# Peptides against a protein of PDB entry 5JXT, part 94

Target 1, 319 residues: chain A of PDB entry 5JXT
Amino acid sequence: SLLPKKEINVYIGMSEMQVKWYQKILEKDIDAVNGAGGKRESKTRLLNIVMQLRKCCNHPYLFEGAEPGPPYTTDEHLIYNAGKMVVLDKLLKRIQKQGSRVLIFSQMSRLLDILEDYCVFRGYKYCRIDGSTAHEDRIAAIDEYNKPGSDKFIFLLTTRAGGLGINLTTADIVILYDSDWNPQADLQAMDRAHRIGQTKQVVVYRFVTDNAIEEKVLERAAQKLRLDQLVIQQGRAQVAAKAAANKDELLSMIQHGAEKVFQTKGAFGTMAEKGSQLDDDDIDAILQAGETRTKELNARYEKLGIDDLQKFTSESAYE

## One batch from the design tools (peptide; made by RFdiffusion4, then SolubleMPNN)

Design b2_p17_2_s4 (from b2_p17_2, 6 letters changed)
Fold by OpenDDE base, seed 3:
Structure b2_p17_2_s4 (fold): chain B 319 residues (1-319), chain A 17 residues (1-17)
Amino acid sequence: as target 1 above (319 residues)
Amino acid sequence: MMELALRRPEEPEPLPP
């Protein structure tokens, strides 16, 4: 029997480098961030800021001139300069010790390039599929990963490429390194492991940078998912979930945590306390806190009706 | 040979879709 998947949001503090780059992104477009552009501010400019902030949440080395060098090296700096990598590094070690196998999804192929270097650096055997992967190479990678007794521990996928009907039930852990704006894309990614033929409890870890844009991306995705569910249940096909964020929604997302980021000298949360020296107890604490916040997030949207879920107000979730 | 990181800093930013 297929067990229900366990989904846990893993809230991760920014590294010191991420904080510095997050500040730099906000400062570059400070007038837009402050809403000073008013009606004249382009939606495109706000979307660009959101994209840069999401890159920062994933890894600062996604920016030109961010990586220390020359020479450019693969070393511990690849890990400690991104909060998600610090948590990933410890989590993967645990997952491997448990005899689990893991799918790692990202929206960003360039993040998969970083994850490949990381896999090589840690000696993790992996497969990769993205949007550029030829059909034959995709089949070969899937078959190599799914092979009985495969030594491939990790499968690196772009969320969209992984969504294409693939069976990866030989993995029992799913890491969403980032979130899609469309929650259905993430569900389709999870369903690669959480499918008929799975024999283990599937656990999904969704990485979320705490006090950053990604919390608002997650909230919006959760809201949309609940709205989609209610629309299906009520037969109200005409409730076009406003698929695209408006300018005010984007601005609110950009502003989320920005003040605290500007005030922060160094890293955030567990990254400030321990950085790369996270132990197994720290991971357990992060996962437990994440499980609690995940339940709270779900409970918030479960109480909302269709009309409330159509209003993107940060305020309507507190009534 | 220093294996050049697969993350080449020189790869142009993929155009936003």
Scores: peptide ipSAE 0.057, ipTM 0.621, DockQ to the pose 0.137
Fold by OpenDDE base, seed 5:
Structure b2_p17_2_s4 (fold): chain B 319 residues (1-319), chain A 17 residues (1-17)
Amino acid sequence: as target 1 above (319 residues)
Amino acid sequence: MMELALRRPEEPEPLPP
């Protein structure tokens, strides 16, 4: 029988470089961040800020002029300059040692380019699929990954491209490097490994940058998922869950953790304490803390009715 | 020739609209 998947949110501090870039993004649009534009502030401007903050949470090298060089090299700086890469690097080593195989999903093809360079640098054999991958190349990559005795350890996928009907049950670990605004896209990604033919316990690690925009993206996704579940269960007409965040919700999301980011000199959380020197015990502590926070997050939304979930703003999640 | 790292496309990807 297919075992239930285990899902763990992995809360990760920003590197020093991420904090600096996160500050710069907020400072560049400080009037919008402070809500000084009021009702006149464009939704497009707020969405652009959210997109830049999400890029920062993934990797600072997604910004022009962020990577040190010339000469531009692939080296340890690719890892230690992003909190998610530091955790990924340790986690992949453990996963490989356990004889597991891993799917890594992102919303950003450019993040997959960084992950390809990382795979080459670490000597990890991989496959890749994104939205630009030709149909034939997609089939070839899937077949190469799934073949008996495949030496391909990692499959790199964009969440949307990976969501389209493929079977990857030869992997038992799923890493969501970032989250989709639509939780159903992430579920569809997980279901590539969590299908009939899976023989192992599927474990899903969802990376979430702590004290940043991604916590609010996660909360909104969890709220939407619970609302979708309750609407289906109650047979209520799709209360058009306002699919797009309003301006006030976007502003609240942008403001989340901004004060603490401005006050922070250096890295954040576990990245401040250990940085690239994270050991196996530090990873176990991060995973255990993540499992606890995941249970708490789910328990908050499980208690809410449809009417509560519709009124529930990200601010009321902490009161 | 240093193999161009995939993260450094020669052409800047157009900003998503």
Scores: peptide ipSAE 0.142, ipTM 0.668, DockQ to the pose 0.140
Fold by OpenDDE base, seed 2:
Structure b2_p17_2_s4 (fold): chain B 319 residues (1-319), chain A 17 residues (1-17)
Amino acid sequence: as target 1 above (319 residues)
Amino acid sequence: MMELALRRPEEPEPLPP
C-alpha cells in the first residue's frame, strides 16, 4: 500500500550575501516597501519586488553582477553564498548514503542552471526538465531516470513542467527548493513521486527562507489550500478563493522580516554561527525544528473556518 | 575546455524595466 507522504518545512537562514542583496532590493524600492507611495504604488511594482526577494531567497547569483569574478569558477562559493544550497548540500549527501533518489523542484529555470553546475561540481548524476524541454527530450530524461539500475541520483525539474502527469516513483525524496503561490502546483509536483508504483516512504522537504518573503508565501499557500478544502467539503462553490494577492497583502508580505534584515550584520541563524560548516547534528536540529513549525502551521489553519480564512489576518504582520 | 557554467547565460537577461 502507498504510505502517506511526510511533509517537512525546512526553515533556512539567509547567508551574508543574501542579507546584503535582500537589503539592497528593499532599499532600491524603500518608498514602496514603506507604503509611502499610497494609492499610486502599482500592484505591478509590488509584484516585481516580491519576485526579486524570492530570487534572493533562492540564490544571490540570480542577479547580474552578484557572482564573484572574473575569473568565474564553480567552487564552494556556489554553496556558501546561499543558505538553501548549504542545507541542500548536506541533505543530498545524507539522502545518497541512505540509497534514496531525489526530485528537486523550483519555480526558476535559472536556479536549475545553478543546480546543474552544483551537480557537476559534486559529481552527482542528474536529469533535467523545464518548460523549454522538448517533448521527446522529456520522455528520454524520464526513461533514463526511471530505468532499472539508473545511476541518475537527482532529477531537476521546474514545478510546472514536473506537474504534467509524469511518473517518477523511482524517487522517494522530493525537495521543493521554492514554493508556488498555488499550493496545488506543489502537490502535483509531490504526486510525481507519491503515486501508484511507489514502494518507499515519500518524504517532502520544503525549503523556506526564514524571516523573509517565503514564509509569507508559505502561510498564504497553506491558507488557500485549507480554504479550497473547506469550500469543496461544504459545497460552497461561490467562494472563489481570491487567486491573486491584493496590494495590501503584497505589501505586508514584503514588509515581513524587513526590519530584522536591515538590522542584521552578516548571516541569519545557523548560517551566522556555522555557515557552510553545518554538521549532521545541525541538520537534524533544522529538520526537527522544521517538523515542529510545520505541525504548528497546519494546526493554525485546521482550526479556522471559511470566514476566518477569507480574511487576510494582518495580525501576523506584527509578530 | 572549461565547460561554461550553465548559470552564466551568454546573453544578460534584460534588466527588468
Scores: peptide ipSAE 0.091, ipTM 0.625, DockQ to the pose 0.123
Fold by OpenDDE base, seed 4:
Structure b2_p17_2_s4 (fold): chain B 319 residues (1-319), chain A 17 residues (1-17)
Amino acid sequence: as target 1 above (319 residues)
Amino acid sequence: MMELALRRPEEPEPLPP
């Protein structure tokens, strides 16, 4: 029988470079961040800020002029400048040592480009599929990864491209490097490994930048997933969850953690204490804390009714 | 040959306005 997947949110502090770039993004649009634009602020502008903040949470080198150089090299700086890369680098070593194989999903093809350079730098053999990958090349990559005795350790996928009904049950670990706004896209990604033919316990690690926009992306995705489940269970097909965030929701998401980010000098959390020198005990602590926060998050949304799940305001989750 | 890092677009994406 297929074992239920274990899902763990991995809450990761920003690197010093990420904090600096996150501050710059907020400062550039400070009037919009403070809500001073009022009714005149476009939803498009707020969506752009959200996208820049999500880029920052993924890797600061997604911004022009962020990477140090020339000469531009692939070195440890590719890792230590992004909290997610620091955790990924340690986690992948553990996963490989366990004889597991891993799917890494992102919303951003440009992040997959960084992850390819990382794979080459660490000597990890990989496959890649994104939205631009030709159909024949997708088949070839899947077949190469799934081949008996394949030396491909990592499969890099964009979440939506990986959602296309493919079977990757030769992997037992799934890393969601970022989250989709639609939790169904992430579920479809997990279901590439968590399918009939899987023989191992599937473990899903969802990376979430702590004290940043990504916590609110995760919360919104969890809220939507619970709402979709309740709508199905109650037969209330008419409760079309307004799938698109409104302006006030987007603003609240942008503001989340912004004050603490402005007050922060250097890195966040374990990244401030140890930087890139995380040991196995630090990873275990991060995973354990993540498992606890994951249970708390799920328990919060499990108690909410349809009417509460339609309210994005954090106030209704504390009453 | 130093393989050009895939993370470098041949053309810099314009800075967000």
Scores: peptide ipSAE 0.125, ipTM 0.651, DockQ to the pose 0.117

Design b2_p17_3_s1 (from b2_p17_3, 9 letters changed)
Fold by OpenDDE base, seed 1:
Structure b2_p17_3_s1 (fold): chain B 319 residues (1-319), chain A 17 residues (1-17)
Amino acid sequence: as target 1 above (319 residues)
Amino acid sequence: MPRQLSEEEVRRYSAAD
């Protein structure tokens, strides 16, 4: 029988470089961040800020002029300049030693480019599929990855490209490097490994930048997922889940952690304490803290009714 | 009331890094 998935949110501090870039993004639009634009502030402007903050949470090299150079060389800087990469680098070494194989999902094809450079730098054999990958090349990549005795350790996928009904049951670990606004897209990604033919316990690690926009993206996705479940269970098909965040919701999401980011010198949390010197015990502590916080998050939404779940209950960073 | 950061506070925090 297929074992249930284990899902763990992995809360990760920003690197020093991420903090600096996160500050710069907020500074550029500080009036919008402070809500000074009021009713005149465009939803498009707020959405753009959210997208830049999400890029920062993924990797600072997603911005022009962020990568150190010339010369542009792949080195340890690719890892230590992003909190998620520091954790990923340690976690992948552990996963490989365990004889597991891993799917890594992102919303951003440009992040997959960085992950390719990382895979080459670490000597990891990988496959890649994104939205631009031709149909024939997708088949070839899947077949190469699923081949008995395949040397491919990692499969890099955009979440949407991975959603297309493919079978990747030869992997038992799923890393969601970032989250989709639609929790169903992430579930569809997980179901590439968690399907008929899987013989191992599937473990899903969801990376979440702590004290940043990604916590609010996650909360909103969890809220939506619970609402969708309750609507299905209660037969209330007409409960139009407010699909799109309003301006106030977006503003609250942008404001989350912003004050602490401005007050922070250097990195956050374990990234400030250990940085690239993160060891196996530090990873275990991060995973344990993440498991606890995941249970708390789920328990929060399990107690809410449909009417409560229709209200955006974001505590602002200022409440 | 949410504590809004002034542009001056933002600049001060960013210049201190």
Scores: peptide ipSAE 0.022, ipTM 0.510, DockQ to the pose 0.012; fails the geometry check
Fold by OpenDDE base, seed 5:
Structure b2_p17_3_s1 (fold): chain B 319 residues (1-319), chain A 17 residues (1-17)
Amino acid sequence: as target 1 above (319 residues)
Amino acid sequence: MPRQLSEEEVRRYSAAD
């Protein structure tokens, strides 16, 4: 029988470079961040800020002129300048040592470019599929990854491109490097490894930048998922989960952690304490803390009814 | 400073809604 998947949110502090870029993003649009635009502030402007903050949470090199150079060289700076890369680098070493194979999903094809550079730098053999990958090349990449005795350790996928019904049960680890706004897209990504034919315990690591916009993205996704489940269970098709965040919700998400980011000199959380010098015990502590916070997050939404979840979409804009 | 996304880029990312 297929074992239930284990899902763990991995809460990761920003690097010093990420904090500096996060501050710059907020400062550039400070009037919008402070809500000074009021009803006249465009939803598009807020969505742009949200996207820049999410890019920052993923990797600062997603911004033009952020990468150190010339000379432009792939080196350890690719890792230590992003909290998620520091954790990924340690986690992949463990995953490889245990004889597991891993799917890494992102919303951003440009992050996959960084992950390719990282794979080359670390000597990890990989496959890649994104939205631009031709159908024939997708088949070839899947077949190369799934072949018996494949030396491909990592499969890099955009969440939506990986969602297209493919079977990747030759992997047992899934890393969601970032989250989709639609929790169903992430579930579909997990289902690439968590299918009939899987022989191992599937473990899903969801990376979440701590004290940043990604916590609110996660909370909103968890709320939406629970609401969708309850609507299906109760046959209440009329509860159109307002899929799109309103302006006030977007503003609240942008403001979340902003004060702490402005007050921070250097890195955040575990990145401030250890930086790139995370050891195996530090990773275990991060995973254990993540497992606890994941249970708490799930327990918060499991207790809520449909009416409460609908209200919470309005109240979570004030926390 | 981070490049602002085009309206099309914003729509591509928001079309996950």
Scores: peptide ipSAE 0.016, ipTM 0.521, DockQ to the pose 0.029
Fold by OpenDDE base, seed 2:
Structure b2_p17_3_s1 (fold): chain B 319 residues (1-319), chain A 17 residues (1-17)
Amino acid sequence: as target 1 above (319 residues)
Amino acid sequence: MPRQLSEEEVRRYSAAD
């Protein structure tokens, strides 16, 4: 029988470089961040800020002129300049030692480019599929990854490209490097490994930048998923949550953690305490804290009815 | 400074639909 998947949110602090770039993003549009634009502020502008903040949470080298150079060289700076990369680097070593194989999903093909450079730098053998990958090349990559005795450790996928019904049950670990706005896209990604033919316990690690926009993206996705489940159970198809955030919701998301980011000198959380020098005990502590916070998050939404879940989209802007 | 995203890039990333 297929074992239930274990899902753990991994809450990760920003690196010093991420904090500096996050501050610069907020400062550039400070009037919009403070709500001074009022009704005149475009939804598109707020969405732009949200997306820049999400890019920052993923990796600062997603910004033009952020990468140190010239010369441009792949080195340890690729890892220590992004909190998610620091955790990923330690986690992958552990996973490999355990004889597991990993799917890594992202929304951003440009992040997969960084992850390719990382894989080459660490000597990890990988496959890649994104939205631009030709159908034949997708099949070839899947077959190369799934073949008996495959030396491919990592599969790099965009979440959308991975959602296309493919079977990757030869992997038992799923890393969601970022979250989709649609929680169903992430579920579909997980289901590439968590399917008939899987023989191992599937573990899903969802990376979430702590005290940043990504916590609110996650909360919104969890709320939507719960609402969708309740709507299906109650036969109330018309009550489906509007997928798109309104302006006030976007503003609240942008403001989340912004004050603390402005007050912070250096890195956040475990990145401030340990930097890139995380040990196995630090990883265990991060995973344990993540498991606790994941249970608390789920328990919060499990208690809410449809009417409460619909209201929380509007009221969470004022507390 | 981060490059401002185009409307198309914003749509691509915001496409929860």
Scores: peptide ipSAE 0.022, ipTM 0.626, DockQ to the pose 0.029
Fold by OpenDDE base, seed 4:
Structure b2_p17_3_s1 (fold): chain B 319 residues (1-319), chain A 17 residues (1-17)
Amino acid sequence: as target 1 above (319 residues)
Amino acid sequence: MPRQLSEEEVRRYSAAD
């Protein structure tokens, strides 16, 4: 029988570079961040800020002129300048040592470009599929990854492109490098590995930048998922939650952790203490903390009714 | 500094679909 998937949110501090860029993003649009734009502030402007902040949480090199150079060389800077890359780099070493194979999903094809550079730099053999990948090339990549004795360790996918009904049960680890706004897209991505034909325990690591907008993206996704489940269970078809965040919700998401980010000099959390020098114990601590916070997050939303889940509560899980 | 995303880029990356 297929074992239930284990899902763990991995809460990751920003690198010093990410903090600096996160501050710059907020400062550039500080009037919008402070809600000073009032009724004149466009939803599109807030969505842009959200996307810039999410890019920062993924990797600062998603911004023009962020990469150190010239010369533009792939080196350890690709890793230490993004908290998620530091954790990824350690996790992939463990995953490889245990004889597992891994799917890495992102919303951002440009992040997959960075992950390709990383794979080349570390000597990881990989496949890639994104939204621009031709149908024939997708088939070829899937077949190359799934072939018996495939030397491809990593499959890099955009979440939506990976959601297209493909079978990747030859992988047992799923890393969601970022989250889709629609939790169903992430579930569909996980179900590429967690499907009939899987013989291993599927483990899903969801990377979440701590004290940043990604916590609110995750909370909103969890809220939506629980709401969708309750609507299905209760037959309340009319309770189609407005899928799109309103302006006030977006503003609240942008403001989350912003004050602490402005006050922070250097990196956050374990990234401040260890930087790129995370050991195995540090990773175990991050995973254990993540497992705890994941249980707490789930338990919070399990107690909420439909009416509560329809309200965007700006109240963080920690107040 | 990060460039401003176009409305199309924002839509492509947002849940607004």
Scores: peptide ipSAE 0.025, ipTM 0.640, DockQ to the pose 0.030

